# Ledger of designs, part 28: peptides against a protein of PDB entry 5T59

Target 1, 112 residues: chain A of PDB entry 5T59
Amino acid sequence: TTPTMQSTSLLTEHLGYPPISLVDDIINAVNEIMYKCTNAMEKYLMQRNIIGKKDFSDEIKIGTAKLESLLENSVDKNFDKLELYVLRNILSIPSDLLEENRFRLLHHEKLV
Target 2, 90 residues: chain B of PDB entry 5T59
Amino acid sequence: EHIRFQRLVQVCNKALEESIRKLQSWEKIHECFPNYGQTREGIENLTVCQQQVIKLWSNLSRVEFDAIFHERSIEEKLNQLDDLINKARS

## One batch from the design tools (peptide; aimed at target 1 I20 D24, target 2 V11)

Design b2_p17_8 (made by RFdiffusion4)
Pose (drawn by RFdiffusion4):
Order: sequence, then C-alpha cells, then structure tokens
Structure b2_p17_8 (pose): chain A 112 residues (1-112), chain B 90 residues (1-90), chain P 17 residues (1-17)
Amino acid sequence: as target 1 above (112 residues)
Amino acid sequence: as target 2 above (90 residues)
Amino acid sequence: EEEEEEERKERLEEMAE
C-alpha cells in the first residue's frame, strides 16, 4: 500500500512515534557502523604500512577512502529501498480500515 | 499469523547483506590496494581485514538493531497490528 | 544528519500526499 496521512497520523498514535523515526534510527545507526569499520581498517593497515623496506601509506589512505565511498553509495542505495519497503508493506494500511473507520479499533485498543 | 515483524527482520538483514557484498569479493579489495596486495604480508593483512570487518559489520548492526527494536517495542506494535487487522477483517 | 532526517520526513510527507 502507498502511505497516506491517516496512516502516518494513526500509526504515529499507535507507535508513539512517526513511522519514519524507526527508519531514522536504522539509517543513522548503520552509517555510524560504516565509518567505525573503515576507520578501524585504516588504522590496522597504517601500523602495517611498511612491508619490507617500502612505505605504502599513500596507497592505504587512497584504498581505505576508495572503499568507504563505495559503501556510502551502496548503503544509501540499499537503505533507501528499506525506507520504501517498510513504509509501504510493514508500517502499512489496507483499504478495509480507512474506508470504514480504523479509528474505532485504535480508540478501542487504548481503552477496553 | 504474526508475520509483519519477521519481515522487518528480513528486510533489515537483506539490506545489510547487500550493503557489504562488494567487500566479500577479494578482487575488488585487491583493486583498492594493488601494489600493497602484491606482497605476501600485504595479502595476509588484507585477508585479516575483510574477514574481521565483515564480522564487525554483522555484529555491530545485529546488536544495535536488536536494541532499536527493543527501545521502540516494534515487535509488539507490529504483532498488535497484525492480529488487529485480522480482528477487523473478521 | 539532522538535514537528512528532515529530508526523509519531507519524502514521507510527499508520499503520504
């Protein structure tokens, strides 16, 4: 289903937070991990940048950064689909409920 | 009958697996370090990275998301939503 | 980060409209 304002209004009430807030926590979380991994990888190699008698510091900075940017694209790509797949299929509303008052059951839930 | 939350887990894991796939390929890894990877120690060091970074990627994301799913009680909100639409359709 | 969150809110509003 395509998201609607009633679903965003009703789901915000059922959840206690807008449906997007969960998606924010996920995208923001994975990004932090992405950089935590690359930074950890660069330091592991920088203290191993000299093999034999040659110094590969330059190649490592370029390599670690050249990898980081490829995840920035792939992650932004794959988590936007998640942002979409979730708001359409998981935090979703059918027609059975907004055609004939979903308000009854949510109000009914909070009380009885 | 409780089907929506398991989906949330499936879609999260699905996004993560696709997010890291290019790093599971030794080829693309060596492309970023061509000269460094032509040394024996370089090959050994790069192997330690991709295998540990993937493990770190899987673990950090697994722990946080399980935590996020807890702080927002999403498993329950969705289970309440799944079994609630059924009561409505009935 | 805050700007990106605002953009995702805006996208959600556009989809909901």

Design b2_p17_8_s1 (made by RFdiffusion4, then SolubleMPNN; from b2_p17_8, 11 letters changed)
Fold by OpenDDE base, seed 4:
Structure b2_p17_8_s1 (fold): chain B 112 residues (1-112), chain C 90 residues (1-90), chain A 17 residues (1-17)
Amino acid sequence: as target 1 above (112 residues)
Amino acid sequence: as target 2 above (90 residues)
Amino acid sequence: SEERKKKREEKLKELSK
């Protein structure tokens, strides 16, 4: 189930930022890392693009792009799972604490 | 007692490991460079490249994720959340 | 998210240069 607005509000108050912000940071970071990796790979191979009398520059560019796409798909898949898990199971408030009386207690704890 | 941050680290590591798994496949690498990989020198270059990329992935992710966790004070916040929940249930 | 999508697109543009 998707986190409730109430949970989001309470967690935002607790964290000082919306829970999704943490996930965004993580995913943004991995995206950046991903492209750094693929760029490094391309650069490395492009410096070694000629073997014998053959120039493999085009193949290197195409191949690196394919690997990038492969990595992108994998990252998207796995970090979508991560996002779901984090928001549902880590950055979450148990349902019993979302009751009116418990809600007040959580608010009270924050204010005290 | 404190479980949420540990779980966060675990799922992050899992996601990172699963994401890079395809690049750990030599077959996948070679398929992307069919002619280049038919040369001895090409194979050597691809091998080194593969290893370096995996290391770069691991190192950068460690540094960046740790930085995020620190900047967001997430360990402390998650521990506090655990404590709050435990206290409320006691 | 849209924000992440935007960043992804920006990176792709940079790589295309």
Scores: peptide ipSAE 0.279, ipTM 0.930, DockQ to the pose 0.043
OpenDDE base, seeds 1, 2, 3, 5: peptide ipSAE 0.277, 0.277, 0.275, 0.278; ipTM 0.930, 0.930, 0.929, 0.930

Design b2_p17_8_s2 (made by RFdiffusion4, then SolubleMPNN; from b2_p17_8, 10 letters changed)
Fold by OpenDDE base, seed 1:
Structure b2_p17_8_s2 (fold): chain B 112 residues (1-112), chain C 90 residues (1-90), chain A 17 residues (1-17)
Amino acid sequence: as target 1 above (112 residues)
Amino acid sequence: as target 2 above (90 residues)
Amino acid sequence: MEEKRKKREEKLKELSE
């Protein structure tokens, strides 16, 4: 279940940004890190592609690509879970605070 | 009292740990380099590579996530949210 | 989620520095 519009609005007001923005920052960061890692791995191995009389460049490229895909899938899976959890359970407003009297309290606290 | 930021950190750590878990498997790494990994030097290179990648993953994620949390003032904001909730319920 | 955010911004703008 997705957060309500009301919750999103209130949290946006409280945070100064939409809740999804934080999640996007996190996910973008981990993806950047992911590709930095895989790129570093490929470059490291490509500098060590010749062992004895054999050139393993092709195998290295294929292998690193496979590992990248593996990591990418894992990141996608785990951070999709993270996104859902954060938006539903962390960056969320309990139903009792969505009532009229509690709603006013949130706005009042912001203004004071 | 304040629980939301702690939970955020926990789920971030969990996601990071679970994401890198498969790269921590030597078997999975080795199977991607079947011939390269049959050489002594290849095994050494893969071992070092694996270790360095994991370190890079850990270090970069720590630095970048902390930066995000700071820039978004998320600890303060989540603490305030906790306080508001607690106040409303008291 | 949303087309994986444009395939993560087209792989972060083809891996910008």
Scores: peptide ipSAE 0.489, ipTM 0.947, DockQ to the pose 0.054
OpenDDE base, seeds 2, 3, 4, 5: peptide ipSAE 0.488, 0.489, 0.488, 0.443; ipTM 0.947, 0.947, 0.948, 0.943

Design b2_p17_8_s3 (made by RFdiffusion4, then SolubleMPNN; from b2_p17_8, 7 letters changed)
Fold by OpenDDE base, seed 3:
Structure b2_p17_8_s3 (fold): chain B 112 residues (1-112), chain C 90 residues (1-90), chain A 17 residues (1-17)
Amino acid sequence: as target 1 above (112 residues)
Amino acid sequence: as target 2 above (90 residues)
Amino acid sequence: MEERREERRKRLEELAK
């Protein structure tokens, strides 16, 4: 189920930031790491591009690009699933707490 | 009693593991460098490169994710959320 | 990276259906 506006508002108040902000931080971080990894790989191999008087620079560039694409696809798939799971199941408020009498609980605890 | 932060860590670790799995395949690596990988030195270089990338992936993700969790105080906040929910249901 | 974020949004919308 998709998080409700009410749930988002309550969680934002509790967290001090919107739930999506945490997910964005996580996904931004992994994407940064991903490109650092592929860049490091390309640089490492390009420093070792000549084997037996043959220059493999072009193959290295193409190959690294293919691996980058492969990693991008995997990251996208798995972290899309992560985002949905986190927002639906971890950063979520049960329906019983969304009732009028329970809705004030978060506000009360914050103000006490 | 406190379950949400544990779940967050679990799903993050799973996503990281599943994401890097294909790069852990030597076959996938070799396929991207068909001629380079036909040389002894090429194989050696690819092997080291693969290992280093996987280590870099693991180390950077650990450091960065822990930093995010700390900056967002997410363990404390999720524990509090668990407590609120449990209290409301009692 | 903004382009990738937009792509992510589209994928999420499809996945959430």
Scores: peptide ipSAE 0.362, ipTM 0.940, DockQ to the pose 0.208
OpenDDE base, seeds 1, 2, 4, 5: peptide ipSAE 0.282, 0.348, 0.355, 0.342; ipTM 0.931, 0.940, 0.940, 0.939

Design b2_p17_8_s4 (made by RFdiffusion4, then SolubleMPNN; from b2_p17_8, 11 letters changed)
Fold by OpenDDE base, seed 5:
Structure b2_p17_8_s4 (fold): chain B 112 residues (1-112), chain C 90 residues (1-90), chain A 17 residues (1-17)
Amino acid sequence: as target 1 above (112 residues)
Amino acid sequence: as target 2 above (90 residues)
Amino acid sequence: EEEKRLKRREKLLKLSA
């Protein structure tokens, strides 16, 4: 199940930002890192594209693109799982504390 | 006790490790460069490239994730959340 | 960026179902 609106509101108040914002930062970061890695790989190999009398530039471009696609698929899969886990189990409030009386207590504790 | 931040770090590391796993396969890399990888020099270049990419992945992810955690004060906030929950249940 | 976020949310909902 997905987090409730009440849980999201309470956590947003506690964190100072919506829980999903943290996940967005993480996923955005890994995507940036991913493309930096693939770009570095392509550049490294393109500087070494000629071996003997043969130019492997086209093969390098195609090969690097294939590896990028492979990495993209893996990142998408694993960080989708991460997002689900974080929002359900880490950035979560137990159901017993979502009752009205307990809700007020948490708010009170924050202000005291 | 404080457990949530530890779990966050664990799942982040797991996701990063699992994501890069396919690039750690020499076979997969070689298959992407079938002719280039048939040359001695090509094999050497691919080997170095593979190692460098993996290191870059690890280093950049550590730096960027730590920066995110700091900017979001997530360790402190998750510890406080644990404390609040434990206190409410006591 | 928002479009990408939306797509990820859709995937998340499917995983949660």
Scores: peptide ipSAE 0.396, ipTM 0.939, DockQ to the pose 0.280
OpenDDE base, seeds 1, 2, 3, 4: peptide ipSAE 0.392, 0.370, 0.394, 0.366; ipTM 0.938, 0.937, 0.938, 0.937

## One batch from the design tools (peptide; aimed at target 1 N89)

Design b2_p18_1 (made by RFdiffusion4)
Pose (drawn by RFdiffusion4):
Structure b2_p18_1 (pose): chain A 112 residues (1-112), chain B 90 residues (1-90), chain P 18 residues (1-18)
Amino acid sequence: as target 1 above (112 residues)
Amino acid sequence: as target 2 above (90 residues)
Amino acid sequence: AKEEAEERKEEAEELEEE
């Protein structure tokens, strides 16, 4: 289903937070991991940048950064689909409920 | 009957697996370090990275998301939502 | 973490120019 304002309004009430807030926590979380991994990888190699008698410090900075940017694209790509797949299929509303009052059951839930 | 939360787990894991796939390929890894990877020790060091980075990637994301799912009680909110739409359709 | 990533990209661009 396509998201609507009633679903955003109702799901915000059921969840206690807007549906997008969960998606923010995920995207924001994975990005932090992405950089944490690349930074950890660069330092592992920089203290191993000299093999034999040659210094590969330049190649490592370029390589670690060249990898980081490829994840920035792939992650931004794959988690936007998540942002979409979730708001359409998971935090989703059918027609059975907004055509004939979903308000009854949510109000009914919070009380009885 | 409780089907929506398991989906949330499936879609998160699906996004992560696709997010890291290019790093599972030794080729693309060596492309970023062509000269460095032509040394024995370089090959050994790069192997230690991709295998550890992947493990770190999997573990950090696994722990946080399980935590995010807890702080927001999403498993319950969705289980309440799944079994609630059924009561409505009935 | 983003700032460190920007600095890392700038260093990499400088090295590529050289």

Design b2_p18_1_s1 (made by RFdiffusion4, then SolubleMPNN; from b2_p18_1, 6 letters changed)
Fold by OpenDDE base, seed 1:
Structure b2_p18_1_s1 (fold): chain B 112 residues (1-112), chain C 90 residues (1-90), chain A 18 residues (1-18)
Amino acid sequence: as target 1 above (112 residues)
Amino acid sequence: as target 2 above (90 residues)
Amino acid sequence: LKKEAEERKEEAKKIEEK
């Protein structure tokens, strides 16, 4: 189930930021890391592109791009799952706390 | 008692591990460099490259994710959330 | 970095199409 507006509001108040912001930070970070890795790989191999009498620059460029694509697909898949899980199961408020009386209590605890 | 933060760390680690898994496969690496990988020197270079990428992935993810968790005070906030939930159920 | 990655992919595509 998707998070409710009420839970989002409560969590935003509790966290000091919307729950999605944490997920965004995580996803942005992994994307940055991903491209740093692939960039490093490409540069490393391009510095070693000549073996014997052959220049493997083209193959290295193609191969690195392929690996990057593979990594991108995997990152997207796994971190989409992560996003869903975090927002649904970690950054979530149980239904019993979303009841009127419990809602007031949670809000009161925040203010006191 | 406090479960949410450890779950966060767990799912982050899992996502990171699953994401890099394909690059941990030598076969996948070699397939991308079919001719380069037929040379001794090429194999050596690819091996080092693979290892270094995995290390870089691991190190950067650790540092960056810890920084995020710290900046967002997420452990404290999630612990507090757990406490609130437990209190409400008591 | 993303931009650079895209450029690399485009270049790779061109090479592969030759």
Scores: peptide ipSAE 0.565, ipTM 0.945, DockQ to the pose 0.965
OpenDDE base, seeds 2, 3, 4, 5: peptide ipSAE 0.561, 0.564, 0.563, 0.560; ipTM 0.945, 0.945, 0.945, 0.945

Design b2_p18_1_s2 (made by RFdiffusion4, then SolubleMPNN; from b2_p18_1, 7 letters changed)
Fold by OpenDDE base, seed 1:
Structure b2_p18_1_s2 (fold): chain B 112 residues (1-112), chain C 90 residues (1-90), chain A 18 residues (1-18)
Amino acid sequence: as target 1 above (112 residues)
Amino acid sequence: as target 2 above (90 residues)
Amino acid sequence: LKKKKEERKEEAKKIEEE
């Protein structure tokens, strides 16, 4: 289930960076995007907080906070799945390549 | 023959799509603004807001993920990995 | 996980800027 140290080392050599670094970049990016989206939403609605003679600022703040929470939960769930899938199925080395003779092949390709 | 990068793109797209799904629900949006959404102007504002947020989500994610993939040279690296695997199995 | 990943981002950014 969990990638082996050997696999991680080989992939790090191949990629030039640890496999988890790619996942971290993706997750960090989506986190940034998420808060940009929620912030934009709040600002947009707060600029339109008064309808008629009624001020909906409090409702807008509460509502946007709820939506942010929903989005956060969804992002967390889906990108946790993504992380596991990427590390286990995409950034992985099959067992047949973990043999000594296959290690040479990987190292040889790196040196060329 | 090259499958890993394609899979990466697919799972990224899926994660992004599933993550924004709740915000694509007008019902969910309206529930968060029960009184605001009872006004005509409120409905209009929420509609525009929803559309803009979804577009922003899509555009930003595309740009940022493409940048990451480029910076990490991940397509090339994954293709090379596929080639190595295929070569080893031949 | 998110907090830790954000920290890694900040560290990486600092290293890149140096």
Scores: peptide ipSAE 0.334, ipTM 0.930, DockQ to the pose 0.028
OpenDDE base, seeds 2, 3, 4, 5: peptide ipSAE 0.326, 0.330, 0.327, 0.331; ipTM 0.929, 0.930, 0.930, 0.930

Design b2_p18_1_s3 (made by RFdiffusion4, then SolubleMPNN; from b2_p18_1, 6 letters changed)
Fold by OpenDDE base, seed 3:
Structure b2_p18_1_s3 (fold): chain B 112 residues (1-112), chain C 90 residues (1-90), chain A 18 residues (1-18)
Amino acid sequence: as target 1 above (112 residues)
Amino acid sequence: as target 2 above (90 residues)
Amino acid sequence: LKEKAEKRKEEAKKIEEE
């Protein structure tokens, strides 16, 4: 179930930020890490590109690019699932708490 | 009693694990370097590279995700949310 | 750059399916 506007508002008040902001931080972080990893891999291998009389620079560049794409696809897939799960199941408010009386409870706790 | 933050950590770890799984396969790595990987030195270099990248992935993820969780105070906030829900249902 | 990225994705998909 997609989060309601009311749920988002309540959670934003509770968290001090919109729920999606947390997910964005996570996704941005993993993307940065991903490219750092692939860059490190390429640099490492490019420093070891010559074996015997043969230069493998071209193969290394192509191979590293393939691995980067593979990792990128996997990250996208798995963290899309994560985003959906977090927003629906973790950063969520049960329907019974969305009633007016329960809503007051959340506001009351914040004010006390 | 408190379950949401635990779930958050679990799903983050799972996503990280699943994301790096293909790079943990030596076969997949070797396939990307068919000629380079036919040399002794190439195999050695790829082996070390694979291990280092996986380690880097794990370490950076741990540090960055923990930082995010701290900056967002998410454990405290999720625990409070659990408490509110439990109180309302009592 | 986009073209290069797309090519890499296609190649990666082939590798993933193997």
Scores: peptide ipSAE 0.181, ipTM 0.906, DockQ to the pose 0.142
OpenDDE base, seeds 1, 2, 4, 5: peptide ipSAE 0.181, 0.174, 0.153, 0.154; ipTM 0.906, 0.905, 0.895, 0.894

Design b2_p18_1_s4 (made by RFdiffusion4, then SolubleMPNN; from b2_p18_1, 6 letters changed)
Fold by OpenDDE base, seed 3:
Structure b2_p18_1_s4 (fold): chain B 112 residues (1-112), chain C 90 residues (1-90), chain A 18 residues (1-18)
Amino acid sequence: as target 1 above (112 residues)
Amino acid sequence: as target 2 above (90 residues)
Amino acid sequence: LKEKAEERKKEAEKIEKE
């Protein structure tokens, strides 16, 4: 179930930020990490590009690019699933708490 | 009693694990370097490279995700949410 | 750069399915 506007508002009040902000932080972080990893891989291999009399620079660049794409696709897939799960199941408010009386409870707890 | 933060950590770890799985396959790595990987030195370099990148992935993810969770106070907030829900249902 | 990225993506997909 997609989060309602009411749920988002209540969670924003509770968290001090919109729920999506947490997910964005996570996704941005993993993207940064991903490119750091692939860059490190390329640099490591490029420092070892010559074996014997043969220069493997071109193959290394192509191979690293393939691995980067593979990792990127996997990250996109898995963290899209994560986003949906977090927003629907973790950062969610049960329907019974969306009623007027339960809404008051959340506000009351914040004010106390 | 408190379940939401635990679930958050679990799904984050799962996403990280699943994302790096293909790079954990030596076969997949070797396929990207067909000629380089036919040399002794090439195999050695690829082996070390694979191990290092996986460690880098794990370490950076741990540090960055923990920082995010701290900055967002998400454990405390999710625990409070669990408490509110449980109280309302009592 | 986009073209290069797309090419890499296609190759990666082939590898993933193997």
Scores: peptide ipSAE 0.153, ipTM 0.898, DockQ to the pose 0.141
OpenDDE base, seeds 1, 2, 4, 5: peptide ipSAE 0.150, 0.149, 0.147, 0.146; ipTM 0.898, 0.898, 0.889, 0.888; seeds 4, 5 fail the geometry check

Design b2_p18_2 (made by RFdiffusion4)
Pose (drawn by RFdiffusion4):
Formats: sequence, C-alpha cells, structure tokens
Structure b2_p18_2 (pose): chain A 112 residues (1-112), chain B 90 residues (1-90), chain P 18 residues (1-18)
Amino acid sequence: as target 1 above (112 residues)
Amino acid sequence: as target 2 above (90 residues)
Amino acid sequence: SELEEKFEELEEEEEEEE
C-alpha cells in the first residue's frame, strides 16, 4: 500500500513515534558503523604501510577512501529501498480499515 | 499469523547483505590496493581486513538493530498490528 | 486534532448505545 496521512497519523499514535523515526534510527545507525569500519581498517593498514623497504601510505589512504565512498553509494542505495519497502509493506494500512474507521480499533485498543 | 515483524528482520538483513557484497569480492579489494596487494605481506594483511571488517559489520549492525527494535518495541507494535487487522477483517 | 475529534465522537456513540 501507498502511505497516507491517516496511516502516518494513526501509526504515529499506535507507535508513539512517526513511522519514519524507526527508519532514521536504522540509517543513522548503519552509517555510523560504515565509518567505524573504514576508519578501523585504515589504521590497521597504516601501522602496516611499510612492507620490506617501501612505503605504501599514499596507496592506503587512496584505497581506504576509495572503498568508503563505494559503501556510501551502496548503503544509501540499499537503505533507501528499505525506507520505501518498510513504509509501503510493513508500517502499512489496507483499505479495509481507512474505508470504515480504523479509529474504532485503535481507540478500542488504548482503552478496554 | 505474526508475519510483519519477521519481515522487518528480513528486510534489514537483506539491506545489509547487499550493502557489503562488493567487499566480499577479493578482486575489487585488490583493485583498491594493486601495488600493496602484489606483496606477500600485503595479501596477508588485506585478507585479515575483509574478513574482520565483514565480521565487524555483521556484529555491530546486529547488536544495534536488536537494540533499536527493543527501544521502540517494534516486535510488539507489529504483532499487535498483525493480529489486529485480522480481528478487523473478521 | 482530527484524531482526537474522532475519539470524542466514538465516546459519544458508545454513551448513546449504553
């Protein structure tokens, strides 16, 4: 289903937070991990940048950064689909409920 | 009957697996370090990275998301939502 | 606001049915 304002309004009430807030926590979380990994990988190599008698410090900075940017694209790509797949299929509303009052059951849930 | 939350786990894992796939390929890894990878020690060091970065990627994301799913009680909110739409359709 | 109004209307309908 395509998201609507009633679903956003109702789901915000059921959840206690807007449906997008969960998606923010995920995207924000994976990005932090992405950089944590690349930074960890660069330092592992920089203290191993000299093999034999040659210094590969330049190649490592370029390599670690060249990898980081490829995840920035792939992650932004794959988590936007998540941002979409979730708001359409998981935090989702059918027509059976907004055509004939979903409000009854949510109000009914919070009380009885 | 509780089907929506398991989906959330499936879609999260699905996004992560696709997010890291290019790093599982030794080729693309060596492309970023062509001269460094032509040394024995370089090959050994790069192997230690991709295998540890992947493990770090899987672990950090697994722990946080399980935590996020807890702080927002999403497993319950969705289970309440799944079994609630059924009561409505009935 | 619209959600609160709908809850009030449902409460009134429940009171009438009671």

Design b2_p18_2_s1 (made by RFdiffusion4, then SolubleMPNN; from b2_p18_2, 7 letters changed)
Fold by OpenDDE base, seed 1:
Structure b2_p18_2_s1 (fold): chain B 112 residues (1-112), chain C 90 residues (1-90), chain A 18 residues (1-18)
Amino acid sequence: as target 1 above (112 residues)
Amino acid sequence: as target 2 above (90 residues)
Amino acid sequence: SELEKKFKEIEEEEKKKK
């Protein structure tokens, strides 16, 4: 089920930030990690680009680019699923509780 | 009782594991370096790269995700959310 | 190994940031 405006507002009040902000932090982090991993691999192999009398620099650049693309596509796919799951099933309020009573409980807990 | 935070951790781990799956395949790595991987030294270098990149992936993700969860106080907030929902239904 | 040192350096830099 798709998150409602009311759910988002209530969760924002509870969390102190919009639910999507958590997902954004996670996605930004994994993207940074991804490029650090592929960059480190490329640099390591480029320092070892000559074996015997043959220079493999071109093959290394192409190969690491292919791996980066594969990883990037997989990250995008799996973390899109993560975003959907988190927003719909974790950072969510059951529809039957999206009423005045639930809202009152949230305000009460905040004031106490 | 408290289920939302453990689900968050589980889905994060699943996404991380599935994302790195292809790099865990030696065949996939070798396919990207067909001539380099035909040399003894090349195989050794690729083996080290594969092992270390997977370790770096795991370690960096653990550190960064734990930092995010702490900064956002998400475990506490999700536990409170579970409690509020349970209270509302009682 | 040289790669291990490089990866460890990256990891330590990330740990120090937060």
Scores: peptide ipSAE 0.076, ipTM 0.904, DockQ to the pose 0.010; fails the geometry check
OpenDDE base, seeds 2, 3, 4, 5: peptide ipSAE 0.068, 0.046, 0.070, 0.061; ipTM 0.904, 0.899, 0.903, 0.901; seeds 2, 3, 4, 5 fail the geometry check

Design b2_p18_2_s2 (made by RFdiffusion4, then SolubleMPNN; from b2_p18_2, 8 letters changed)
Fold by OpenDDE base, seed 4:
Structure b2_p18_2_s2 (fold): chain B 112 residues (1-112), chain C 90 residues (1-90), chain A 18 residues (1-18)
Amino acid sequence: as target 1 above (112 residues)
Amino acid sequence: as target 2 above (90 residues)
Amino acid sequence: SELEKKYKELDELEKLLE
């Protein structure tokens, strides 16, 4: 089930931040890591771009760009799944806790 | 009793693993460098590059994700959430 | 939706990891 406004509000209060913020941190991190990796690949190969009498700089640039695209697509796919899983199964509140009495109990315990 | 944080770690690891899977394929790597990979030195360079980037991916993700989890106090918060849920069901 | 399908797939996979 999709998170409700009530669930989001309760979790935000509990966490001190909106649940989506955690996911955003994760996704931003992996994107940064991804580009660091692809940049490292390109730099490593560009330092070794000449073999014999041939300069492979153009091929290296094209090849690393292709790998970057492949990685981007895979990251997008897998972390979209992650986002949905986290928000629905991890950062979620069961319906029994969303009832009025239990909702108040959650607030009460926070204040006590 | 506490399961949510464990699941978070698992799903993060799974996403990271699946994301890097294609780069673990030598065939896919070689296809991106058809002429470069026809040379002995090129093959050697690509092999080292592949290994290094995979290690870099693994190491950076571990460090960064642990930092996020710490900064967000997510283990504690998820454990508390588990406790609240269990208490409500009792 | 496509995203929901992805969720279901991931959910099943994660269950196997437990």
Scores: peptide ipSAE 0.111, ipTM 0.909, DockQ to the pose 0.019
OpenDDE base, seeds 1, 2, 3, 5: peptide ipSAE 0.058, 0.057, 0.043, 0.056; ipTM 0.907, 0.908, 0.905, 0.907

Design b2_p18_2_s3 (made by RFdiffusion4, then SolubleMPNN; from b2_p18_2, 5 letters changed)
Fold by OpenDDE base, seed 5:
Order: structure tokens, then sequence, then C-alpha cells
Structure b2_p18_2_s3 (fold): chain B 112 residues (1-112), chain C 90 residues (1-90), chain A 18 residues (1-18)
């Protein structure tokens, strides 16, 4: 289930930032890496675009674009799963600690 | 005792591994370059390209994710979270 | 692994949400 507002607040206080911010950093990073990889691939092949007397530049551009699309789809799928897993299972507070008495304990611990 | 950070690393690795899986397939690479890949030189270039991209993916992800984890102090924070939970249950 | 099992479960959930 989606994290409660209470858990988000407590985790934000603990982390110093909202839990989603970590996920955002990760996703932004992998997107950047993805395009760096595809760009590198295109550049590498474009430097080797002529074989014999044939110019394969158009095929290389199309092929690289197809690979980029495949990678994009896979990244989106897998990191959507990652987001859900991190927010629900890692950056989460067990239900027993969301009770009023446990809530106070977390605040107390922070102050100590 | 401390489990959350380990899980974070594991799920990140899993997502990265699954994301690059299709590019690890030679068949899929070759299908994107049907005529280029029919030449000897083309096959050689594609082979090297595939290997380099996979390495680049791995290296960049390691560097960037480690930087994020450091900037967010996430290992320390998750360990503290584990400790808080364990303490509260004691 | 436990992680893998949870990840696969989330995969199915994500597919339903899309």
Amino acid sequence: as target 1 above (112 residues)
Amino acid sequence: as target 2 above (90 residues)
Amino acid sequence: SELEKKFEELDEEEKKEL
C-alpha cells in the first residue's frame, strides 16, 4: 500500500528529506546514464559507418534509436518496480510504530 | 540487524541488471543492424560496441549511485532506522 | 531470494496499475 502521510513525515524528519527524493535521484541518474550509453554507441558506430564503399550511417542511426527505445522501456519498467519496493519495504515504518505511543518514542529518540 | 541498506543495494543492482538484459542479447543487437551486421567488419564493430556499452553502463551506475548514497547519507540513516525499530520493539 | 520474490510481486502489481 501507499505510505501514509504520517510515515512520510516521520521519515522526512529522520532522513532530512522526503523519501521520494532518494528515488528521484536514482531515477534521474539512471536516465542520464541511459542516454550517455546510447549516445556513446551511436558515436562509436558512426565513426565506423563506412565499410567498403557502402555508407551505413542511416542504418546506424535507426538501429541505435531502436536500441535506445528498448532500453528506455526496460528502465521505465524496472525502476518503477524499484520505486515501489523502496518506498514500501525500505523507506517504511512498521505499523506497530505508527501508534501514538510509538510515535512519541521516535520523537524522543531524535531529541536524545 | 541492519538489513535495509543491503536491500537497497540489492534492488538497485537488480533493476540495473534487468534493464540492460536486452542489450546483452547479441541477437537483439544484430536485428537492429541487419545489413551492417552482414559484413565482417560490421559484426566486429557491433561486438566491441556491445561490450563497451555494457561496461559503461556498469561503471557509470556504480559511480553515480554511490555518489547519491553518500550525498543522502542513506546507509547511516537506514541503519539508524533499523536500530530505532529494533529498540522500539524491545 | 526474498528480495526477488517481492520484486516479482511488485512487477505483477505494476502491470495491473498500467
Scores: peptide ipSAE 0.077, ipTM 0.911, DockQ to the pose 0.016
OpenDDE base, seeds 1, 2, 3, 4: peptide ipSAE 0.071, 0.072, 0.074, 0.070; ipTM 0.910, 0.901, 0.910, 0.910; seed 2 fails the geometry check

